Peptides against a protein of PDB entry 6RGO. Designs and how they scored, part 124

Target 1, 392 residues: chain A of PDB entry 6RGO
Amino acid sequence: MALKLLGFNQDATCFSVISSNKGVTIYNCDPFGKCFELEKSTSNDEELDFLVEMLFSTSLIAVVDKTIGASKRKKLKIVNTKRKATICELTFPHEIMDVIMNRKIICVVLKSDQIFVYDISCMKLLRTIDVRGEKLKSTSKFRNSEAVGDIGVRVSLSTDNNSILCYSSYSKSDKENAPLNDIVVFDALKCIQINVLPAVHQSNIVCIACSPDGMLMATASEKGTIIRVFKTIDTENDEPILVNEFRRGSRPSRISEMKFNHDNTLLACVGESDTIHIFALPVTTTEADANEDDTLQQSSHSLSSSINGLQYISKGLANRFGKIIVSKIPTQSQQRHVAYIKIPENAKYRIGFPKDTTNTIHICGEDGNYLVYSIPRNEVGPCTLVKSNTFD

## One batch from the design tools (peptide; made by RFdiffusion4, then SolubleMPNN)

Design b2_p9_4_s4 (from b2_p9_4, 3 letters changed)
Fold by OpenDDE base, seed 5:
Structure b2_p9_4_s4 (fold): chain B 392 residues (1-392), chain A 9 residues (1-9)
Amino acid sequence: as target 1 above (392 residues)
Amino acid sequence: PPLPPIPEL
C-alpha cells in the first residue's frame, strides 16, 4: 500500500499521512495511535494527494485536496477534526502549493508565486504578497506551467506568536531567468518587511526553515550540499549575518525538510539521501554574570574544545556582475554533522523536534515507521533508537 | 462570526 508522508505538526506531537485505502490519517506520537481520519471521498484508483497543515495538537487542520481536478486544488478547507466539520472554505485564483500556520496566522502559497496571509482567528486576509511583483512589469511570459515543476516560492513560519515569515524571492536582475535565491523576512502580523537577504545561494532555494522564535533561518539550494544559517532580523552594517555554513555532503541531493529544535541548538535535515543529518548550532552563552563566589574546586577536566569562534565573515563579495553574493565560508571551516540517522534508501522521511526533549528527534517514513531517536550530546556519531512504532 | 475558539485536543 502506498503511504505518502505529509509531515509532523509544529511541536512533533502529531504527524499526518495519506493512506491509499483510508485517505488522510493523523497519528498522535505519545501515546502512539491514530487520532483522526479523513475518509477517501472517491471510489477511483486515483493517486491521493493532499496538503494537510495541522495546528499543534488542536482539532484545527487546513486541508487541500489535490487528488481530483484543478478545482479542488484551489480550495482550502479549515476542518474541525473533533466535529469532522468544515468550518471555513476559501477558493483561490490559482493552485495551492503550500499552507503553513501558527496560533496567529495562516499563509497560503499559490502557484502564481503569491502568498496570502490570513488572521487565523477570523480568516481575514491581512496581506497578499506578490513575489513576482517587480518581474511582472518586464516579462508577461508565464513560465510554461508544466516545466516549472519543483521551483516555486518556498516559505517557513516561526511557530511562536511573533509570526516571522521567511520566503524565497527573485533576485533583482533584468534577466528573464533570475533565480529564487533571495530571502525576504516578513512580520506576518504587522504585514511589514523586516529584512532582505540577497543571493543566499547561487541557485534556487528549495528548502527554508525558520527557528521556532523566528530569530534564525536555514536555507538550502537545489544542490543540497551546503546549508546556510542566518539571523532573520539582525544585520551587521546593513548586511546579512551568516551564523553557520554546514556541509551535508559533496554529492548533490535534494533536501526536502529542515527543522530547528525548540532551543535553536540543533538543525536537522532530511531529503533524498540515506541519511538524516543533525548539526549543532553555536550556543551564544550569554555570560550570566555569575558573581557567585562558590569555590567548589571540582577538577572537571574541561576538554577545552577550542571552538575557534568563527569570526563572522559577513564580507559580501561583489561578483563581476555587481551581485552581492553571500561569501562562502572556506570549505575547511564548513562544519559537518554532529549526529546522523541512517534511513532506507529512497524512503521519504519527515522530521520533528518535540518541545520538551531538545535532544530527541521524531522521524516518520513512507515505509510505515515512526521512530524516536536520542541525539548524542558530547560525541559525534549515530543517534540511538529509543522508541519505534509502525503505521499503515 | 469569529471562528469558534480552536479547541485544544
Scores: peptide ipSAE 0.041, ipTM 0.730, DockQ to the pose 0.363
Fold by OpenDDE base, seed 4:
Parts: structure tokens; sequence; C-alpha cells
Structure b2_p9_4_s4 (fold): chain B 392 residues (1-392), chain A 9 residues (1-9)
């Protein structure tokens, strides 16, 4: 039977799958077992397609049935799993591409490159972000969104209450074919744009991860060879702060998912390759207030070294060609993974970091494997399998 | 109306 992975919830306590015969199944990770099932609405031999986003270990799920017809693909159902009841149904003008949530916010991404931001507590629309609309003032050509395969607006939301939303946006380049290579950082609660990271890749961004606290974001392009990690809020001289640049590989391979662990010490990535890569982030030692009052009076040595000659090199007329200042992301030495997991070729895997164990990763595969790995702390090497379960 | 409180599983 074909399994399709929907992914882990925010704390990796549950994961969701589509089973061709059963519909949507939610599994609990510990104790391992089926905790919820949503039966398929139809007896047709149609390939089941769903979006399911679960709110942590709660009875709240957001569901989009994409299986049958263009109308259902535009409907979001908010379901209480304990009550087996639809709490809310929303209909959108366009197909739903993604749904992400935390305890405060639901974001709904449409095929129109619109993001609808809702207050989860009342399902009030807070904002419609039109990622194309800022560009459409310059280029009225409706790109037939049908021909642009899997390239659309990507989103990630912080799992905390600050609700930092990172999304891919079109570069301000006058090129008709501007890539989705900008990132906007958005306060989803206040509905304020916090930051814009221009041209973080040369090609479209296909994967974004926000850290649980919303302070970091990871990005990958269509090439999937380089992962960049940025600060979300902080800027240096109005320029984006690159924290890390990681090399996943030398060969192009699509990254489907990235996740930070709960303490921002690890970033994992998975995709079309036979390898889950785990990268170490530098622990930003918050400068502890070392109020070491160390009164060391050390002496006044007056090294008056001579300010020698300012040669006035007459820099001539720099021509007005608007060089798109692709901010030269400082060439940080591309770091490799610190840990890895080998997965079967052609098996799609999803990843999640449990909250309680920062050196543990949960993975699940379309091969029906749920696996728990221990991540080595002090050595570069393979992760150790700790637990294995199967599902169907 | 506000959504009912979301109970944990």
Amino acid sequence: as target 1 above (392 residues)
Amino acid sequence: PPLPPIPEL
C-alpha cells in the first residue's frame, strides 16, 4: 500500500500519514501507536491527497482534502479529533498549498502566492499577504501557475507564541522571471514585517525552517547544495546576519524539509538524497553578565603611532549602472554535517525533534518505518538507532 | 464565536 507522509507535529510527539486504504492516520510516537484516524470520504480508487497539520499533542487538526476535485482543494476544515467534529470550515478562492500553525496562529498558503494569517482562537483573519501583489504593480502577466510545478511561496512558522513567520518572496529585480529568493520575516500576531533578507539564494527557495523561538531561519534553494542560516530579527548595518553556511552535498538534490532542534543547537535536513544531514549550530553564548568588577588598573602606555599619508586617489566617475547589490553573504567556510542518517533511496522521510531530548531525532518514512536516533555530541559520525517501529 | 478550548491529547 502506498503511504504518503504528512510529517511530524511541532514537538515530534505525533506524526501523520496518508494510507491509501484508511485515509489519514495520526500516530503517537511514545508510546508508539495509532491515536487518530480520519476515514476517506469516498470509495473511489483515487489517490488520496491531504494536507494535515496537527497542533502539538492537542485534539486540533487542520485538514484539506485534496483528493477530489478543485472545490475540496480550497476547503480547510478545523477538526477536533476527540469530538470527531468539524469546528470550523473555511473556503479559499484558490487551492490550498500548505497549512502551518502554532498555539496562536494558522497560516494558509494558496496557489495564488497568498498567505492568509488567522488567529487560531477565533479563526479571525488577521492579514492576507499577497506575495505577488507587491510585484504585480510592475508586471501584470499572470504567470500560468500551472506551468511552475512545485515552485511556490514557502513558509515556516515559529512554534513559540511569538509567531515569527518566514516566507519566500519575489526579488525586486525588474526581470519578468524574478525568482522566489527573498525572505520576509513577519510578526504574525502584530501583522508587521520585521525584516527582509534579499537574494539569500541565486534560485528559488524551496525549503525554509524557522527555529522554535523564531530567532533563526534556515533556507535552501532548488539546488539544495547549500543551506544558509540567518538571524530573523537582528540586522547588522541594515544587512542580514548570516550565522552559518552548510554544505549538504556537491550534487544537486532537493531538500524537502529542514528542522531546528528546540535549543537551536542542531539543524537537520531531509530530501531526495539517501542521507539525512544534521549540522551543529554555534551556541551563541549569551554574554553572561560577567560583572567581574576586576579593577585591574593597567597602565596608560601612550603609543602615539603616526597617522601617515592619506594619498588622495581620485576615484573617477563610477557609472550609474544599478548593480543589484547582491549582498555578498560573507564567504563563511562551508561547514559539513556533524551527524547523518542513511535512509533508503527513493523513500521519502520526514523529520522531527522532540522537545525533551535535544540530541534525539525522530524520523518516519513512506516505507512504514518510524525510527528514533541518538545524535552524537562530540564526534562526527552516524546517528545511533535507539528505537524502531513500523506502521501501515 | 471563539473556538472551544483545545484539550491536550
Scores: peptide ipSAE 0.090, ipTM 0.818, DockQ to the pose 0.387
Fold by OpenDDE base, seed 2:
Structure b2_p9_4_s4 (fold): chain B 392 residues (1-392), chain A 9 residues (1-9)
Amino acid sequence: as target 1 above (392 residues)
Amino acid sequence: PPLPPIPEL
């Protein structure tokens, strides 16, 4: 059967798939098994397409039927899976491209480059963000730049209650084809713009990940060769703080998904390549006062010693041209993966980090594999397969 | 296990 992956929920306790014959199926990761199914609403041999966003391990899902001809691509359904009841139905002026949520907020991304921000508790509209309208206010030329193919506004939301929304925006460059290479950081609860990171890549941003706490974001462009990690809120001299720059590879390859683990120590990426890459983030040890004399010299020669090469070269030459955040990180100091998983060629995979095990990653494939890997912490190498299950 | 209830809507 053709499977299409919808992805993991925020804590990787469940994942969603489309089966051509069954419709949408939600699997529980542990114990592994089917926990919910949405029946196919169309009798037609049309290729099923859905958005399904699940709120953690709850009975709340957001569903969009994107199936061709279904005329439902503009409808968001909020469903209680336990009651099998639609709680809310919203109709949008444009096709829904993405839906993200946490315990407080639902964000709905439209093909019009609009982001609708809702309070999940009452489905009240808090804000409509018009990413095109923001561009048009900066650039006097109304070109309907038809979003050329797959290039649209990308979003990521913190999984915490702070509800930090990161979204791609159009560069303020007077160029008619300004790329989606700016990032806006937005407090989705207060409806306040917190930060703007201008020109974080040379080309359109195609993937964004916000950390669970909303303090970090990862970005990748269409090239997918470099991943940049920034602070979301903190700035240094009104400039964005680049924390890490990771090299995924030398060959261009689209990154489809990135995820932080729950303690912000790892960043994983997956896409069109045969390899899931896992990068280590420097643990910001808050210097808690070293005054307690407790002599347990457990020789955790942690990998921290190898990461000390990030000299913050804050050389403030902001010269007048709308300079792309050129990596101030020397190409030689671009960190590579600390761990990897080989996946079948041409199989789409999705990734998730479980909350309780920061050294574990969940992956699922359109090949029908659900796999749990252990991530090595002491050496650079392959992840170890811990558990495998199959689904259809 | 059964999914936890939704947040009160």
Scores: peptide ipSAE 0.066, ipTM 0.761, DockQ to the pose 0.096
Fold by OpenDDE base, seed 3:
Structure b2_p9_4_s4 (fold): chain B 392 residues (1-392), chain A 9 residues (1-9)
Amino acid sequence: as target 1 above (392 residues)
Amino acid sequence: PPLPPIPEL
């Protein structure tokens, strides 16, 4: 049967799939098993298309039926899975492209490049963000319908209560075809813009991840060769906002998903390639606890030599041209993966990090495999398969 | 109306 993966929930305790016969199914990861099913609304052999976002291990899901007719693609349903009941239904002016949530906020992304921000507790609209702004309304010919599906506003939301929203925005270049290569950092609770990261890639951003705490964000362009990691907030200490640059590969390949682990020590990426890549992030040791354990210093020295290449952003150019966040970091400072997982060619996979095991990754495939891998700590190499299950 | 309390699974 054709499976379509929707992804993991925020803590990787569950994942959602579309089954061509059953509709939407939610699986629990441990113990492994089916925990919810949303039956098809229609008996037709039409290809099922849904958006489903689950709120952690709760009975709350957001659902968009994209299968039939332009009207359904504009409707968001909030469903209680235990009661099998629709709690709320919202209708939008345009097709829903994405839905993300945490314990405080729901964000709804429209095909119009609008983001609707809601308080989840009452479904009150807090903000409408128009990413195109007023200037681009005149020149945005609706991109011709066929090539348009892939290039839109990308979003990521912190899983914590701070509710840091990162989204891709159009560069202020007077070019009719401005790329979606800026990032806006937004406090979704306060409805304030925290930061703007201009021109973080040369081409459109197609993947964004926010850390669980909202302190870090990762970006990838349509080329998918380089992943950049940024601080979301400017720190007073003159520290560079670009903290890491990772090389996924030399060949272009789309990245479909990125995730941080719960302690911000790992970043995983998956996409069209046969390989899930896992990168190590520098642990920001707060200076306070560095007094006791002398033994861990030896492993940090090999990574620190690559960070010294970032300091050569000469202070001199920063004063006249607004924060050039992406100086050309020399190609030699680009870190490779520390771990990897080989996946079947042409199988779409999704990734999630469980909260309680920082060195474990959950993956699931449209091939019907749910896999748990252990990530090596002290060596560069393959992840070890710990558990496998199948679903249909 | 406020959403009802959302129990865990």
Scores: peptide ipSAE 0.096, ipTM 0.818, DockQ to the pose 0.376

Design b2_p9_5_s1 (from b2_p9_5, 3 letters changed)
Fold by OpenDDE base, seed 3:
Structure b2_p9_5_s1 (fold): chain B 392 residues (1-392), chain A 9 residues (1-9)
Amino acid sequence: as target 1 above (392 residues)
Amino acid sequence: EIQELLSEK
């Protein structure tokens, strides 16, 4: 059977798949098993395509039928899985490209590069963000969006109640072909733009991850060679907004998904490569726990020396063009993965971090494998397989 | 109904 992965929920307790024969199936991770099935509404041999976003372990799912020829590609359904009933239906002016949610907010991304932000509790529209509207003020030409099929607005939402929304935006450059290489940080509850990160990559951003608390954001371009991690909020301290730069590889490869773990200590990425990469983030020790006397002189080779190189470039050019956030970090200061998982070639995988175990990662494949790996703490190396299950 | 589902743990 052809399986298509939809992904994990926010806490990696469930994952969703499309089966060509059954429609949408949701699996529980522990104990492993089917928890919900949405039957195929059409007898046609059309390739099924769906968006499904599950709200944690709740009975609330958002569903979009994206099947080709279906008039339903503009319809969002909110479904109660216990009742097997649609409880809300919204129709949009354009095709739905993505849906993300938390306990407060649901965001709907359209093919028009619009983001509709709703209060999930009442399905009230809070904001329409027009990502093209800023570009159209500079460039009168509506490029017919037909030719750039795979490049659209990317979004990520914090899983917490702060509801920090990160999205890709068009550079303000007068170039007719301005890339989607800016990031906007948006408070989805207050409907306020918090920050703008200009030109975070040279090419279009194709993947974004927000940390669960919304304090960090990771980005990757269509090259997928470099992952950058940023603070979402400018701290009052002159601390660099760019906190990490990771090298996934030397060869270009699309990154399809990135995730932070629940304590912001790990960032995982998956895509078209045979390898899931896991990167360690520096723990920002808040000064509060300075009281315990534990004299472990671990020679933290202070990564401080590489960050000092960023300070020198900032002073001269800062006056005329907004904060140049991405100075060329020397290629030698790019951190590699601390852990990895080998996956089958040509199998699409999705990733999730469980809440209760910060050193565990859940993965699932279109090959029908659900796998749980342990991440090594103190050594650079492969993850250890802890549990495996199969699904159809 | 949505509010009941949002209260699920």
Scores: peptide ipSAE 0.534, ipTM 0.959, DockQ to the pose 0.834
Fold by OpenDDE base, seed 4:
Structure b2_p9_5_s1 (fold): chain B 392 residues (1-392), chain A 9 residues (1-9)
Amino acid sequence: as target 1 above (392 residues)
Amino acid sequence: EIQELLSEK
């Protein structure tokens, strides 16, 4: 059967698929099996298209039926899977492109480049973010909405309760065709912008991942050759902190998904290539634990070396050329993957990191494979297959 | 109802 993958939930305990004959099926990962099925609303042989976001292992799902008609594509249903009942329905002015959630927030991304932020507990609208409206303040020309259906606002939400929302925004450059290459970091609970990372790529951002704690963000452009990891909140001299720059490959290939593991030690990416790449992140030693032991009395001799002050003469030619402040993200040495998984070239895969096993990755394919891999710790190499299941 | 579901693990 033709399968379309919807992805894993936040903790990789479940994954969702569209089956052409059945509709939406949610699988539990352990024990492996069907936990929910949503029948197709139509008897027609139309290609099924859905958005389904599950809230962890709960009975709460958000569903958008995209199969038929412009009206259904604008409806978000909150469904109780245990009751098989719609408990909330929202209608939007435009087609829903994405839905993300955690235990506090649900975000709905529209084709209009709007993000609707809701308090999930009561479905109260907290904020409408108009990414296009911000662009229009800088650039007078509407992009014709008929352009390449793949270029839109990308979002990622922290899985914790801090609810850090990262989204792609249009660069403030005076160019008529400003790319979606800025990132905004947004506190979804307080509805405040925390940070803006300008021009993190040269082309549109097509993939964003927020870390579970919201402290890190990974970005990839349409080229998918370089992945950048930034701090979300922290800045250094009002400049974005680039933590890592990873090379996925030399050949352009779309990255469809990225995920951090639960402890922010690993970043995985998947896309159109035959390889899932896993990158190691530096462990940020919080300075807190270093204070105990080094009581060693090294008598610091005060060598007063008088380094002479060379007075560089400030020649003051104020040439008014608008320096495009290309924030020179310091060119870190591009790191390669530490681990990889080979997948079929023509099978779309999704990835998830289980909470309790930071060196394990869950993957599922449109080929009907659910696979669990162990990630090597001490060597660069292939992941080891630990468990496999099939689904239809 | 939503609040009950948010209390699930």
Scores: peptide ipSAE 0.541, ipTM 0.960, DockQ to the pose 0.853
Fold by OpenDDE base, seed 2:
Structure b2_p9_5_s1 (fold): chain B 392 residues (1-392), chain A 9 residues (1-9)
Amino acid sequence: as target 1 above (392 residues)
Amino acid sequence: EIQELLSEK
């Protein structure tokens, strides 16, 4: 059967799949098994397409039927999975491209490059962000550039209650074809723009991940060779702080998903390549004031000692056009993965980090495999398979 | 109803 992966929930306790014959199925990870099924509403042999976002392990899901011809691609349904009932329905002026949520906020991304921000508790609209409208103050031509394929506004939301929204925006260039290479950091609760990171890549941003606490974000462009990690809120002299630059590979390959683990020590990425890459982030040792209490120094010789040297203050090269361009970290300082998982060639996989086990990763494939891997701490190498389950 | 679901763990 053709499976299409929808992905993991925020804490990787569940994942969602589309089965061509059954519709949407949600699996629980532990104990492994089906926890919800949404049957196909149409008898037509149309390829099923859905967005399904689950709120943690709760009975709240957001569902969009994206199936071609279904005329439902503009409708968001909030569903209670225990009751199998739609509890809220919203209709948008344009096709829904993405839906993200936490316990406070739901964001709906439209094909129009609009982001609708709602208070999830009452489904009140807090803000409409028009990512094009900020550009259109300069260029009157609605190029109906039919966004050729997958180029559109990308979003990521912190899983915490601070509700830090990171989204891709059009560069403030008078060029008709300005890339989606700026990042805006937005407080979704207060509806305030916190930060703007200009030109974080040379091409369109196709993948964004926000850390669970909203303090970090990772970005990847269409090239998918370099991943950049920035601070979201903190700035140095009103300039963006680049924390890390990771090299996924030398060959271009699209990154479809990135995730931070729950303690911001790891960043995983997956995409069109045969390899899931896991990168180590520098542990910010908060210098907890060493108050003298004599408790056993288990010398966790953390991998921190070798990474500390490269505080490259990337002095923004103010190009002749007054744009801050994030200076590329020298290729020699680009970190490689610390761990990896080999996946079948051309298999689409999704990734999730469980909350309670920061050194494990959950993955699921359109091949019907749900896999749990242990991430090595002290060596660079393959992850170890700990658990395997199959689904259909 | 949504508020009840948001109170689930």
Scores: peptide ipSAE 0.528, ipTM 0.959, DockQ to the pose 0.828
Fold by OpenDDE base, seed 1:
Structure b2_p9_5_s1 (fold): chain B 392 residues (1-392), chain A 9 residues (1-9)
Amino acid sequence: as target 1 above (392 residues)
Amino acid sequence: EIQELLSEK
């Protein structure tokens, strides 16, 4: 049967899939098994498409029926999975492209490049962000929205209660075809813009990941060759702080998903390539807790890759044309993956990091495999398969 | 109802 993956929840305790014959199924990861099913409402031979966002391990899901012809692509349903009942329904002026949530906020992204921010507790609208309207304050005409099906506003939300929202925005350009290569950092609770990272890539941003605490953000462009990690809130001399620049590969390949682990030590990416890449982030040792004296002579074969903190002072050469060029880390200092997983060619995979095991990654494939891998700590190499389950 | 679901672990 054709499976379509929807992804993991925030803590990787569950994942959701579309089965062509059954509709939406949610699986529990441990113990492995079906925990919810949403039956297909129509007997039509139409390819099923859904958005499903689950709130952690709770009985709250957001559902959008995106099936062609269903006329439901503008409707968000909040469903209680225990009761199998719709408890809230919202209708939007445009097709829903994405839905993200945490325990405080739900964000709805529309095909109009609008982001609707709600207080999840009462479904009160807090803010409408018009990413095009911000661009229209510059003389840029509407792109004909029909032709660019794959290029829209991308969003990521912190899983914590601080509710840091990162979204792609249009660069200030006198060109009619300004790319979606700026990032805005937004406090979704206070409804204030915190930061703007201009021109973080040369082409449109297609993938964004926020860290669980909202302190870090990863970005990838249409090329998918370079991943950049920035601080979200902190700035140095009013300039964005680039923490890392990772090389996924030399060949262009779309990145579909990126995720941080719960302690911000790892960044994973997946997409159209045969490889999930896992990158190590430098642990910012806050100087404070270095005092506990535990003298255990673990033979530090420090692979001190001296990540000399090249504070690449991004001397933003404000070129005379107001383009802040994010200083490219020299290709020689671009970090590679520390670990990898080989996946079947042409199988779409999704990734999740469990909360309790920072060196474990959950993956699931449209091939019907749910896999748990251990990530090596002290060596560069393949991840080790720990658990395997199948689903249909 | 939503508030009850938000209190689930």
Scores: peptide ipSAE 0.529, ipTM 0.959, DockQ to the pose 0.890

